# Ledger of designs, part 95: peptides against a protein of PDB entry 3S8F

Target 1, 157 residues: chain A of PDB entry 3S8F
Amino acid sequence: VLTLFVAVPSLMTAFTVAASLEFAGRLRGGRGLFGWIRALPWDNPAFVAPVLGLLGFIPGGAGGIVNASFTLDYVVHNTAWVPGHFHLQVASLVTLTAMGSLYWLLPNLTGKPISDAQRRLGLAVVWLWFLGMMIMAVGLHWAGLLNVPRRAYIAQV
Target 2, 166 residues: chain B of PDB entry 3S8F
Amino acid sequence: DEHKAHKAILAYEKGWLAFSLAMLFVFIALIAYTLATHTAGVIPAGKLERVDPTTVRQEGPWADPAQAVVQTGPNQYTVYVLAFAFGYQPNPIEVPQGAEIVFKITSPDVIHGFHVEGTNINVEVLPGEVSTVRYTFKRPGEYRIICNQYCGLGHQNMFGTIVVKE

## One batch from the design tools (peptide; made by RFdiffusion4, then SolubleMPNN)

Design b2_p14_4_s3 (from b2_p14_4, 9 letters changed)
Fold by OpenDDE base, seed 2:
Structure b2_p14_4_s3 (fold): chain B 157 residues (1-157), chain C 166 residues (1-166), chain A 14 residues (1-14)
Amino acid sequence: as target 1 above (157 residues)
Amino acid sequence: as target 2 above (166 residues)
Amino acid sequence: VPGEAVYNALLALL
């Protein structure tokens, strides 16, 4: 019930963030329907990480609505589906946001900018993390739909 | 100009909000589609039922595993199952193929899971409450019951068996 | 210098 109460406002908030990104991208010279996306600072891990987190949060949020649905819960509850949802919400969004925040926070706290090598490494880390999380999450959701149980080490499927 | 910037932001917000609303309907439609196309073999068969977990082993329909399977009508049975640390009773549960089975599941100790492999039977079992699930086994054979709710040190080894006879 | 080492270690771990 609580999930459903906050689902719509959360979606609205998420899309307002997207609107802010569009505005920022257009200010940076992006044009057209999607050109503003390319204009965003994709060379900065402090930007890329939380954005990737948000992208992972889209299916995760949708899954949250599913998990909170009374009828659908009978299908997905205590299956591998649930860990899949968690990995999108926590291991993707929260973790990537933390990573991005760290890349912003540390330079500001120390007054020292990150090196180019550190920047490139950071980009590699967040992209690889996102890729791994997406693979795992998709796999877990798939397994969950096949009725693979949560908190069990064996299954017949 | 702050005013111009504000108007521009509002325009983008309006567009994205409209998109958001559209996506909301898409998600609702997807949920509806899933529900419509999903074949549910499990039907809730009752309202919330309470039982005393401290006496359930001594008194009532769960007390004797030999009496756990009760025929309630033509090709219809009720099975009184206990989930406990760490197993199920009766074990095995023997039921006929094609019969409508109403599982009445409760726990004398802690919360357990009741997940039947090969089926969509998957419920949590709470002490003091009776979980009711209706299912018809179409194929004979053995179906393993798995506990999918952590219940202690022996959780990973907590299994049962349903034997469906021809 | 110790601060830089910690800084680099944190970024490497990140």
Scores: peptide ipSAE 0.032, ipTM 0.759, DockQ to the pose 0.017
Fold by OpenDDE base, seed 3:
Structure b2_p14_4_s3 (fold): chain B 157 residues (1-157), chain C 166 residues (1-166), chain A 14 residues (1-14)
Amino acid sequence: as target 1 above (157 residues)
Amino acid sequence: as target 2 above (166 residues)
Amino acid sequence: VPGEAVYNALLALL
């Protein structure tokens, strides 16, 4: 029980970020329950990348709670489930945040804004990365539930 | 106005905090549901048992692979298995179909995995500790044991076999 | 899922 309480501050932090996004969207003219989402700067890869990372982090976080459960960890431990989990946490959230940071950092450091072509390419990169990561993560979690072992090149299924 | 903005932010934070708490309960419910539907609420757990990894090969129930399978009762067996770099002992492990098998698994060297295909047997094997797994094979045939914890250069090829006889 | 099964599962988390 105490282990699961560790999730509380993490969730609070995550949803504080969400609150900031909602506020930002509303400042940009978004209205209603979901209109603020559309108002966010989806044309900027520096914004889109970390947000997609956050989206991947949601199921990853839920999986973290599962993995932290003594009873459920028995089912998923050292199966393909585990790589599926950390690819959502590291290869999605962390990596996409790094990518997004790069799209912001380089133009600011060089004093040269990115071209429209570079911007569009950046958007394509982060969306394709996210899509690929989601496909892989779903596959790994599914394989894990089918008892495909981690760190093995062979499986019964 | 900065003060107005801060007040608005707090309102959103309160809403999302409430949502956060709700999601916590949802996650707990999902865990409970998963346990109920996929595990029937039965999770095998063993007591901590220790062994000296430096002598486990020389003395005790793991020392002789020919004596590894011990009948403990009618249709009940204990199998003393060593996971080592890089294989399992005994290999193959021969057990009868329908018998209740208690695997006592330990390692003389490093941490290994013990993953039996076609079963829910999946444990880490630590030197100095004995992993206990109870299982009944309902179908005869060969079941492959896979090491799913990196244990060195030969990890890739570390396999064993359980032969279930009719 | 039966209520009892859910109850038992919750207890397993305690």
Scores: peptide ipSAE 0.006, ipTM 0.782, DockQ to the pose 0.031
Fold by OpenDDE base, seed 1:
Structure b2_p14_4_s3 (fold): chain B 157 residues (1-157), chain C 166 residues (1-166), chain A 14 residues (1-14)
Amino acid sequence: as target 1 above (157 residues)
Amino acid sequence: as target 2 above (166 residues)
Amino acid sequence: VPGEAVYNALLALL
């Protein structure tokens, strides 16, 4: 149990980011308990992508605690659970953050703003990516709990 | 106003920090509950046991597959399993139904996996270490052993079989 | 321009 306190710094960081989002939303005119969420720039793929990555990172982080548990590792280790965890951490947060960064970086470097069509396409891409990633991750975690092995072309069930 | 913004940020951080700590305890509680209610299904790790991977094929209990299954009691067996590139020894492993089986698994070469379908047996096998797993097969039949740790070019074809006899 | 060069290089990786 004491070992699980390693999660404290990560959780503190995660919720500090959430605090920053709340602050930003309130600066943009959001009010009330949840009104700040609506006030965030959901029309900007450079914002949406990393935020979706953060959302995917939440269950991944919870899974990290499970994976780090000595006893629970016997259940999940080298099963499809592990790839599920990786896809939430890397293919969700890291990849979406990278994708979002391009929507900021390229216009900045070229001095040319993205067109409205490009913006809408970007939004579609990141949302579809997130949706697909969540479906796959849930499937992998589910398969892992059913003891489907990692690094095998066959399954137990 | 920098000072006003700073104070506002601190207020939000304090609130979210409190939430963070609360969630931490929720997670710990859930894990504790899971462990308390499901410990019977957890395979405990044994004491660290070492072996020389360079001689394990020539001498000792893993050297002869015909002697790999050792009866240690009336309904107890120890099975000395060698995971190697690319297979398992002995193959098949024959054990009786209902007997308590202690698998002693090691590798002469690289890291392998030992995943037995239809069971919760799933361990990594490290050269120089002996993995110990205790299991009782309740149902007769064939159980496939799958290598779930990449071990080389033939990894995908590395399988074994446990035959549980009535 | 440096920005365009980087842009083109990044696109080439896609």
Scores: peptide ipSAE 0.000, ipTM 0.786, DockQ to the pose 0.015
Fold by OpenDDE base, seed 4:
Structure b2_p14_4_s3 (fold): chain B 157 residues (1-157), chain C 166 residues (1-166), chain A 14 residues (1-14)
Amino acid sequence: as target 1 above (157 residues)
Amino acid sequence: as target 2 above (166 residues)
Amino acid sequence: VPGEAVYNALLALL
């Protein structure tokens, strides 16, 4: 039980970020239960990238709770599940946040806005990255549940 | 104005925090469920059993692979397994079908893995510590042991076999 | 497999 309480600060942080997004969306004219989501600046890769990172972080965070559980970790430890987890955490959240940060930082540092073509390309990149990460992560989690070992080139499945 | 915005944010945070807490309880419930349905024979961590990795090859129950399988009772065995760079001993490990097997696994050198395909046996093996796993093989045959913890240049080739006899 | 069931349940809840 105490092990799961370690998740409390993380959950609080995650949902505080979600609350901030809701507030921002509503400030931008979004209404209703879901209208605020549509009002967020989905045309800006500097915004989209870290948000997609956060979305990947949700199942990753849930997996973190699983991995931290004594009984559940017995099932998943040193299987393909673990790489699936940290690819969501590092290759999705951290990487996409870094990408998003660059899309914001570089124009501000140089004083030159990104072109529309660069913006569109950026959106494509971050969405494709996210999609690829999700496919890989789901595959790794699935393989892990099938007892595919981590750090081994061979498996029975 | 800033104060008004702050209050608005707090209202949303309350909702999301409530959801967060609800999810926490869901996770706790799921863990409780897994505990209730647990059949893997996992021995909870208690007092850590320790050994001297520098002498484990020379003396004690791990020293002789020919004596590694010890019958401890009717249809009960203890198997003393060494995971080392780069293999397992004994190899193969021969046990009878339907017997309750207690694996006592340690390492004389570095950290290894002990992952038995076709089973839920999957533990890390640390020098100086003894990993204990209880399992009953219901089906005869060969089960491959895989090292799933990087242990050096030969890691990828580190395999063992458990032979379950009828 | 308990792990798979738990995983599926978690996915359903998320």
Scores: peptide ipSAE 0.025, ipTM 0.786, DockQ to the pose 0.063

Design b2_p14_4_s4 (from b2_p14_4, 7 letters changed)
Fold by OpenDDE base, seed 2:
Formats: structure tokens, sequence, C-alpha cells
Structure b2_p14_4_s4 (fold): chain B 157 residues (1-157), chain C 166 residues (1-166), chain A 14 residues (1-14)
């Protein structure tokens, strides 16, 4: 009940953030249905990281609703599905948001901007992290649906 | 000006909220579809039942592993299973093929898992409570029981076996 | 059991 109760305002908040991104993109010269996305500052790891985190949070949030559903939870509970969900929520959204925050915070705290090389490296790290996390998460969810248990070193498949 | 910007933001928010609402219905539909197409071989068959974990080994239906399998009707059995640190009893659990089996599972010590490979039987077992699962084994053979809830130093080695006889 | 094989392989490396 609590999870489902939180799900609605969380969705509203998420889409409000998306609305803000659209507005920002359009202010930056983006036009059309999706042109505003390209206009966003994709060259800044402090921006890219949290956005990728949000993208990972979408399937994770959907999974949260599944996990909170009585009948479906019986299928996925204590299987590899659950770690898959956690990695989307914690290791993707939270971690990438933290990474993005650091890319902004550290230069501001030290008073020294990051070099172009550091910026490019940061982008590589964030994108590779996201890619790896998505591969792992998809794999874990898939394995979970095949009844692979968590907290076990042995499985039937 | 600020008013114009505010109005523009609200317009985008309104659009995205409408999209959000639409997606909510899509997700509900997907859940419904999943439920409709999913075949569950395990049915929760029990109400909340409580036992005393301190005496469950000494008295009651879990006390004697040799009497753990009880025929309750034609082609119907109840199996009283203990999950403990670190194993299951009885072990093996012997049941007939095609019979409706009601597992009554409890623990005398800590929380354990009861995950039967090759089936959708997967429940947590709490001391003081009885987990009830109904299942019919259609295929003869051996089914491994694994603990998927951390229960101590021997957790990784906690296994049982269900033998389904023709 | 490909999953088990992966775990066994990982354990062999540790």
Amino acid sequence: as target 1 above (157 residues)
Amino acid sequence: as target 2 above (166 residues)
Amino acid sequence: EPGLAVFEALRALL
C-alpha cells in the first residue's frame, strides 16, 4: 500500500522534472517534439549522469510497482529480479546522481574548473557505467523471471 | 517576463502530467496482461497460522519427520516441513506424482527460505508462523530445495530434496 | 545449468 501510494507522486515528480528539461532544452534553441533533447548540455557529465540515472529509474520504478504487487511479488521475490531492481534504483539513479553532483561540486569547492580531458573522461565513465548497469540489470531481471534465486550460488538454470 | 515563463512551464507540466497519467494506465494494462498470461502452479492455501517455535520440534505435526507426510484425502497430502539451521526435514520429502500437496512449513530458529527448483514454490519461513503452499508435481523426479534467505554461517549449504514418485 | 557454471568458474578464480 505504501509503495503504491508513493508511486503516484513519484511519477508526477519525475514527469515534472522532464517538463523542466523540455523547457530548458527549448530555451537553448531546441525545436520540435524531440529537438529539445538534443539541445540539452550533453557535453557536461554533471548533466548527463543524473539524466541517465533518471532513465534507469524508469524501469526500476515500474519494477517497484511489480514488487509491491501481491501476486507478482510471489513470482519475483528473493530471485535475481530483486537485485536487478536495486541496481537500477541505487547503483543507477542514486550513484549516477552522486557522480553528477561531484562533477559540479568539486570544481566549485576547489575553485578550479575541470580540464577538457577530465570532462571527456567523466563522460566516458558515466556512459560506460550506465551501459554496464543496464546490461547487468536486464540480465538480473531476465534471470529472476527464470527463477534464479538471490543469495544462492547455485541455480537450476 | 516571469509570468510568461511561468505559463510556459505550466503548459509543459500539464502535457507531461497527461502523459504520466496515460503511462499509468499502460503500466496497469501490462500488469494485467502479465497476470492473465502467467500460469501459477503454486497457490497460497493457508490463512495466518501461528506455532510456538520453541516447542515445534518436541510436539505437534513437525515433531516426527517420519510422520511428516500425511494423507488428507484421495490424492491429497499435507507435508509438515521444518526449515532449520541448516537444512530441511524431512529430507528427502517423498510425495506421489500428481497428488495435491499442501506444504506446511515453519522454522524452529531463524528465518529461512523455501525455494523449490523447477517449481514456483518460493516462500520465506518465519519462526512462529506457518507458511502454506499448495502444489501438484506433474513430473516425477528429484526437486532441490534451496534457502534463499540468509540464515547464518551455513546458509549457502542449506539444501533439501523432494522426491516425486510415480 | 549455465548459471551454476558461471558461479563455479568465478569460485575457481577466487
Scores: peptide ipSAE 0.008, ipTM 0.766, DockQ to the pose 0.014
Fold by OpenDDE base, seed 1:
Structure b2_p14_4_s4 (fold): chain B 157 residues (1-157), chain C 166 residues (1-166), chain A 14 residues (1-14)
Amino acid sequence: as target 1 above (157 residues)
Amino acid sequence: as target 2 above (166 residues)
Amino acid sequence: EPGLAVFEALRALL
């Protein structure tokens, strides 16, 4: 049980970011329990990308707790579960954050704002990326629970 | 203005921190519940045994595949398995149905996996260490052993077979 | 061993 307290700093960080999002949304005119979410700049891929990464990180983080459990790790270790977790953490959060960073950085470095077409394309890319990643991650976790091995091209299921 | 913003931020942070802690306890509780209700599916780690990977092929219980299956008691066997680049020995591993099998698995070269399809047997095999797994096969037939730890160019083709006889 | 045989075949190919 004490081993699971390693999740505390990570959770604190994650929910601090969530708190910042709520604050930002409320500053932008959002009201009520969920109105602040709608008030966030969902038309900006530089914002949407890392936020979607954070959303993908939630189930990944929960899975991390499972993976860190001595007893539960026996069930999931070296199964497709692990790649599922990995893709949520790296290919979702890290990758989408990097994408979002570029959408902010490149306009600033070049001094040229992105066109509306580029903005719309960017939104499409990050949303499709997120959707695909979630589908794949769910599939991998499911396969892992069915005892599909990691690093193998075959499975008896 | 700054003071008001500071207070607001603190309020939100406190709320979300409380939520995070609550969720942590929920996760711990779920894990505890799972362990309490599903103990039969969990195989605890055994005592760590060490071997010399440089001599394990020449001497000791892993040296002769023909003598790898040892009856240790009524309906009890110990099977000494080597995982190597790129295969398992003995191959096939022949054991009787319904017997308690203790697998003693080690490697003479690099880290391998020992994943038996259709079972909950899934361990990493480290050179210099002996992995111990206990299992009773209830159904006769062939069970494939899969290496689920990358071990080199032939990793994808590294398979073994356990034959459970009636 | 079948795994070793495949490995040797790959080595010969590469």
Scores: peptide ipSAE 0.000, ipTM 0.785, DockQ to the pose 0.008
Fold by OpenDDE base, seed 3:
Structure b2_p14_4_s4 (fold): chain B 157 residues (1-157), chain C 166 residues (1-166), chain A 14 residues (1-14)
Amino acid sequence: as target 1 above (157 residues)
Amino acid sequence: as target 2 above (166 residues)
Amino acid sequence: EPGLAVFEALRALL
């Protein structure tokens, strides 16, 4: 089980990011154990997108540990579980981070701030993407546990 | 004040690092618990066995599909299966209900999957290696074999059948 | 399928 120590650097990195978020929230007036979360700029799609990506990455990371486990990997390998996992990692975290980056980058490149309508649309896009991704991921993980094969158009279940 | 901010950040980092380590132990504990309580569904890995993929079709136990099913005991069989582009041999695989079946699976060409619907049999098949899976079919009927590893243009049509007879 | 047909044809040449 010593092989699971490979997760330590990744966890350290992830929770360093979390520490930065807590610090930022507290600087913005957040108080208490959870008040700092509410104080974060949830009205900015450039912020919300990568944060939602991080939220999706948490169960994905846990799944990564499962997938790295010899015995448990046998259960999930080449089933729908695997696509469920990497959609949380790539299509959630990476994609949402990219989306968030665009919401920051484009206004800065053009020198024009986004309108309120554009901001609201951006928030809608990010939240809908996250919701859809979570539904898909849960479905894929569930299907995987039911032994639905990966890379096949048919299944017995 | 940059100095105060730096100290504050370090404090939060230490807290989250401690949490990180705690979560690591939780995950390890969960894995250990799962292994301790749910071992019945685990098929142990077989010993590493090698075969020459260039000759596997011409000589040896995989060469003749008519001799692929070998009785090794009163209620035990070994089935030598080839996964190839794009199918399985023999097809169908006929085995008795209730018998212990040892599948010896290899490939003469590329990597394939061997996923038997309705069972926990799910392995990758590599050329030059023999995958070994042990299973007992409790219910008679037809079980479909699906290739779940992309193997080329005909991948989606690569199916086999196991027929379990009463 | 056309792709499979092409594959089989190519394989037949080898």
Scores: peptide ipSAE 0.006, ipTM 0.780, DockQ to the pose 0.008
Fold by OpenDDE base, seed 4:
Structure b2_p14_4_s4 (fold): chain B 157 residues (1-157), chain C 166 residues (1-166), chain A 14 residues (1-14)
Amino acid sequence: as target 1 above (157 residues)
Amino acid sequence: as target 2 above (166 residues)
Amino acid sequence: EPGLAVFEALRALL
C-alpha cells in the first residue's frame, strides 16, 4: 500500500497534462465532454507524437503499479512483461515526446517551417510508431503473463 | 485575463485530479482482488540471509553438489543451489514428487536469475544473499531452469534441470 | 499450480 502511494504524484502529473489538453481543446472551440479532443491540433506531428506517448503511458503506468506491488511483481518480474512495460514507458512516451519535440524545435531553431509533405510524413511516422509499439507491448505483456522469461531466447510456450 | 485562464485551468485540474485518485483506488482494488482470489500464489517476503560469496564454493552447504539435497524431514528437503557463470549446481537437481522443497539459492560470482519453467519459481540470485523458495512439485518430469538476469557472455546458454521423480 | 492461477487471474483482470 505504501509503495502504491508513490503512484499518486505520478497520476497527478499525468492527468494534469490531460487537464492542460482539455483546456487547450476548449480554447480551440471544443465543446462538450469529448468535443475538446477533436479540437486539438491533430494535424501537427509535434502535438500528436507526445499525446500518443501519453496514451501509451496509460497502460504502462497501470503496469507500473503492478510492477511496484511486491506481491504482483513476483508474478511478472523478469518475464516478458517487463520489456513490455519498458517499451511503453521509454520507447513510446519518451521516444514519441522526443520526436514531437524535434518536430517543434527544428523549425523554430532554423526559422524554416516544415513543408506540408514533411508534416504528413511526420504524422504517418508517429502513428505507425505508436501502432507498432502498442502491438509489441501487448504481445510482450501477454507473453509475460504466460511466464515467458525475460532475457532468454527460448520458452516452452 | 490570465487570472481567468488560471481559474479555468484549475477547474480542469481538479476534475482530473479526482479522476486520478479514483483510478488509484481502482488499481488498489484490482490488486486487492487478485490477492484475495489467489493468495496461495503469493510468496511472502523472507528474511534476508547472507553468505560470503568468496567462500561459498569452498565450504558450507553449497560446496558439494553431491550433498546439495538434504532431507530435513518426512517428505521435506532443502536444496542448496549455486547459480554461477554459467550454470547451476547441482545439475540436475533431483527431488521426489510431492515433497516440500526448500531451495536455498546463491551465487559465487555475479547476479543471476533462477526461473523454473512450469512453476512460479522466479527469483533473483545475488552474490552474498541467499534466496529461499519453497515449492512442491506435484507432477513428475523435467523442469528447465533459466537464467533470466544477464550475467555475461554465456548468459543465453545458462540452463539447469530439475528432475522430479515419482 | 497456485502461481499459474495468478497468471490466469492477471490475464483476466488486466
Scores: peptide ipSAE 0.019, ipTM 0.794, DockQ to the pose 0.027; fails the geometry check

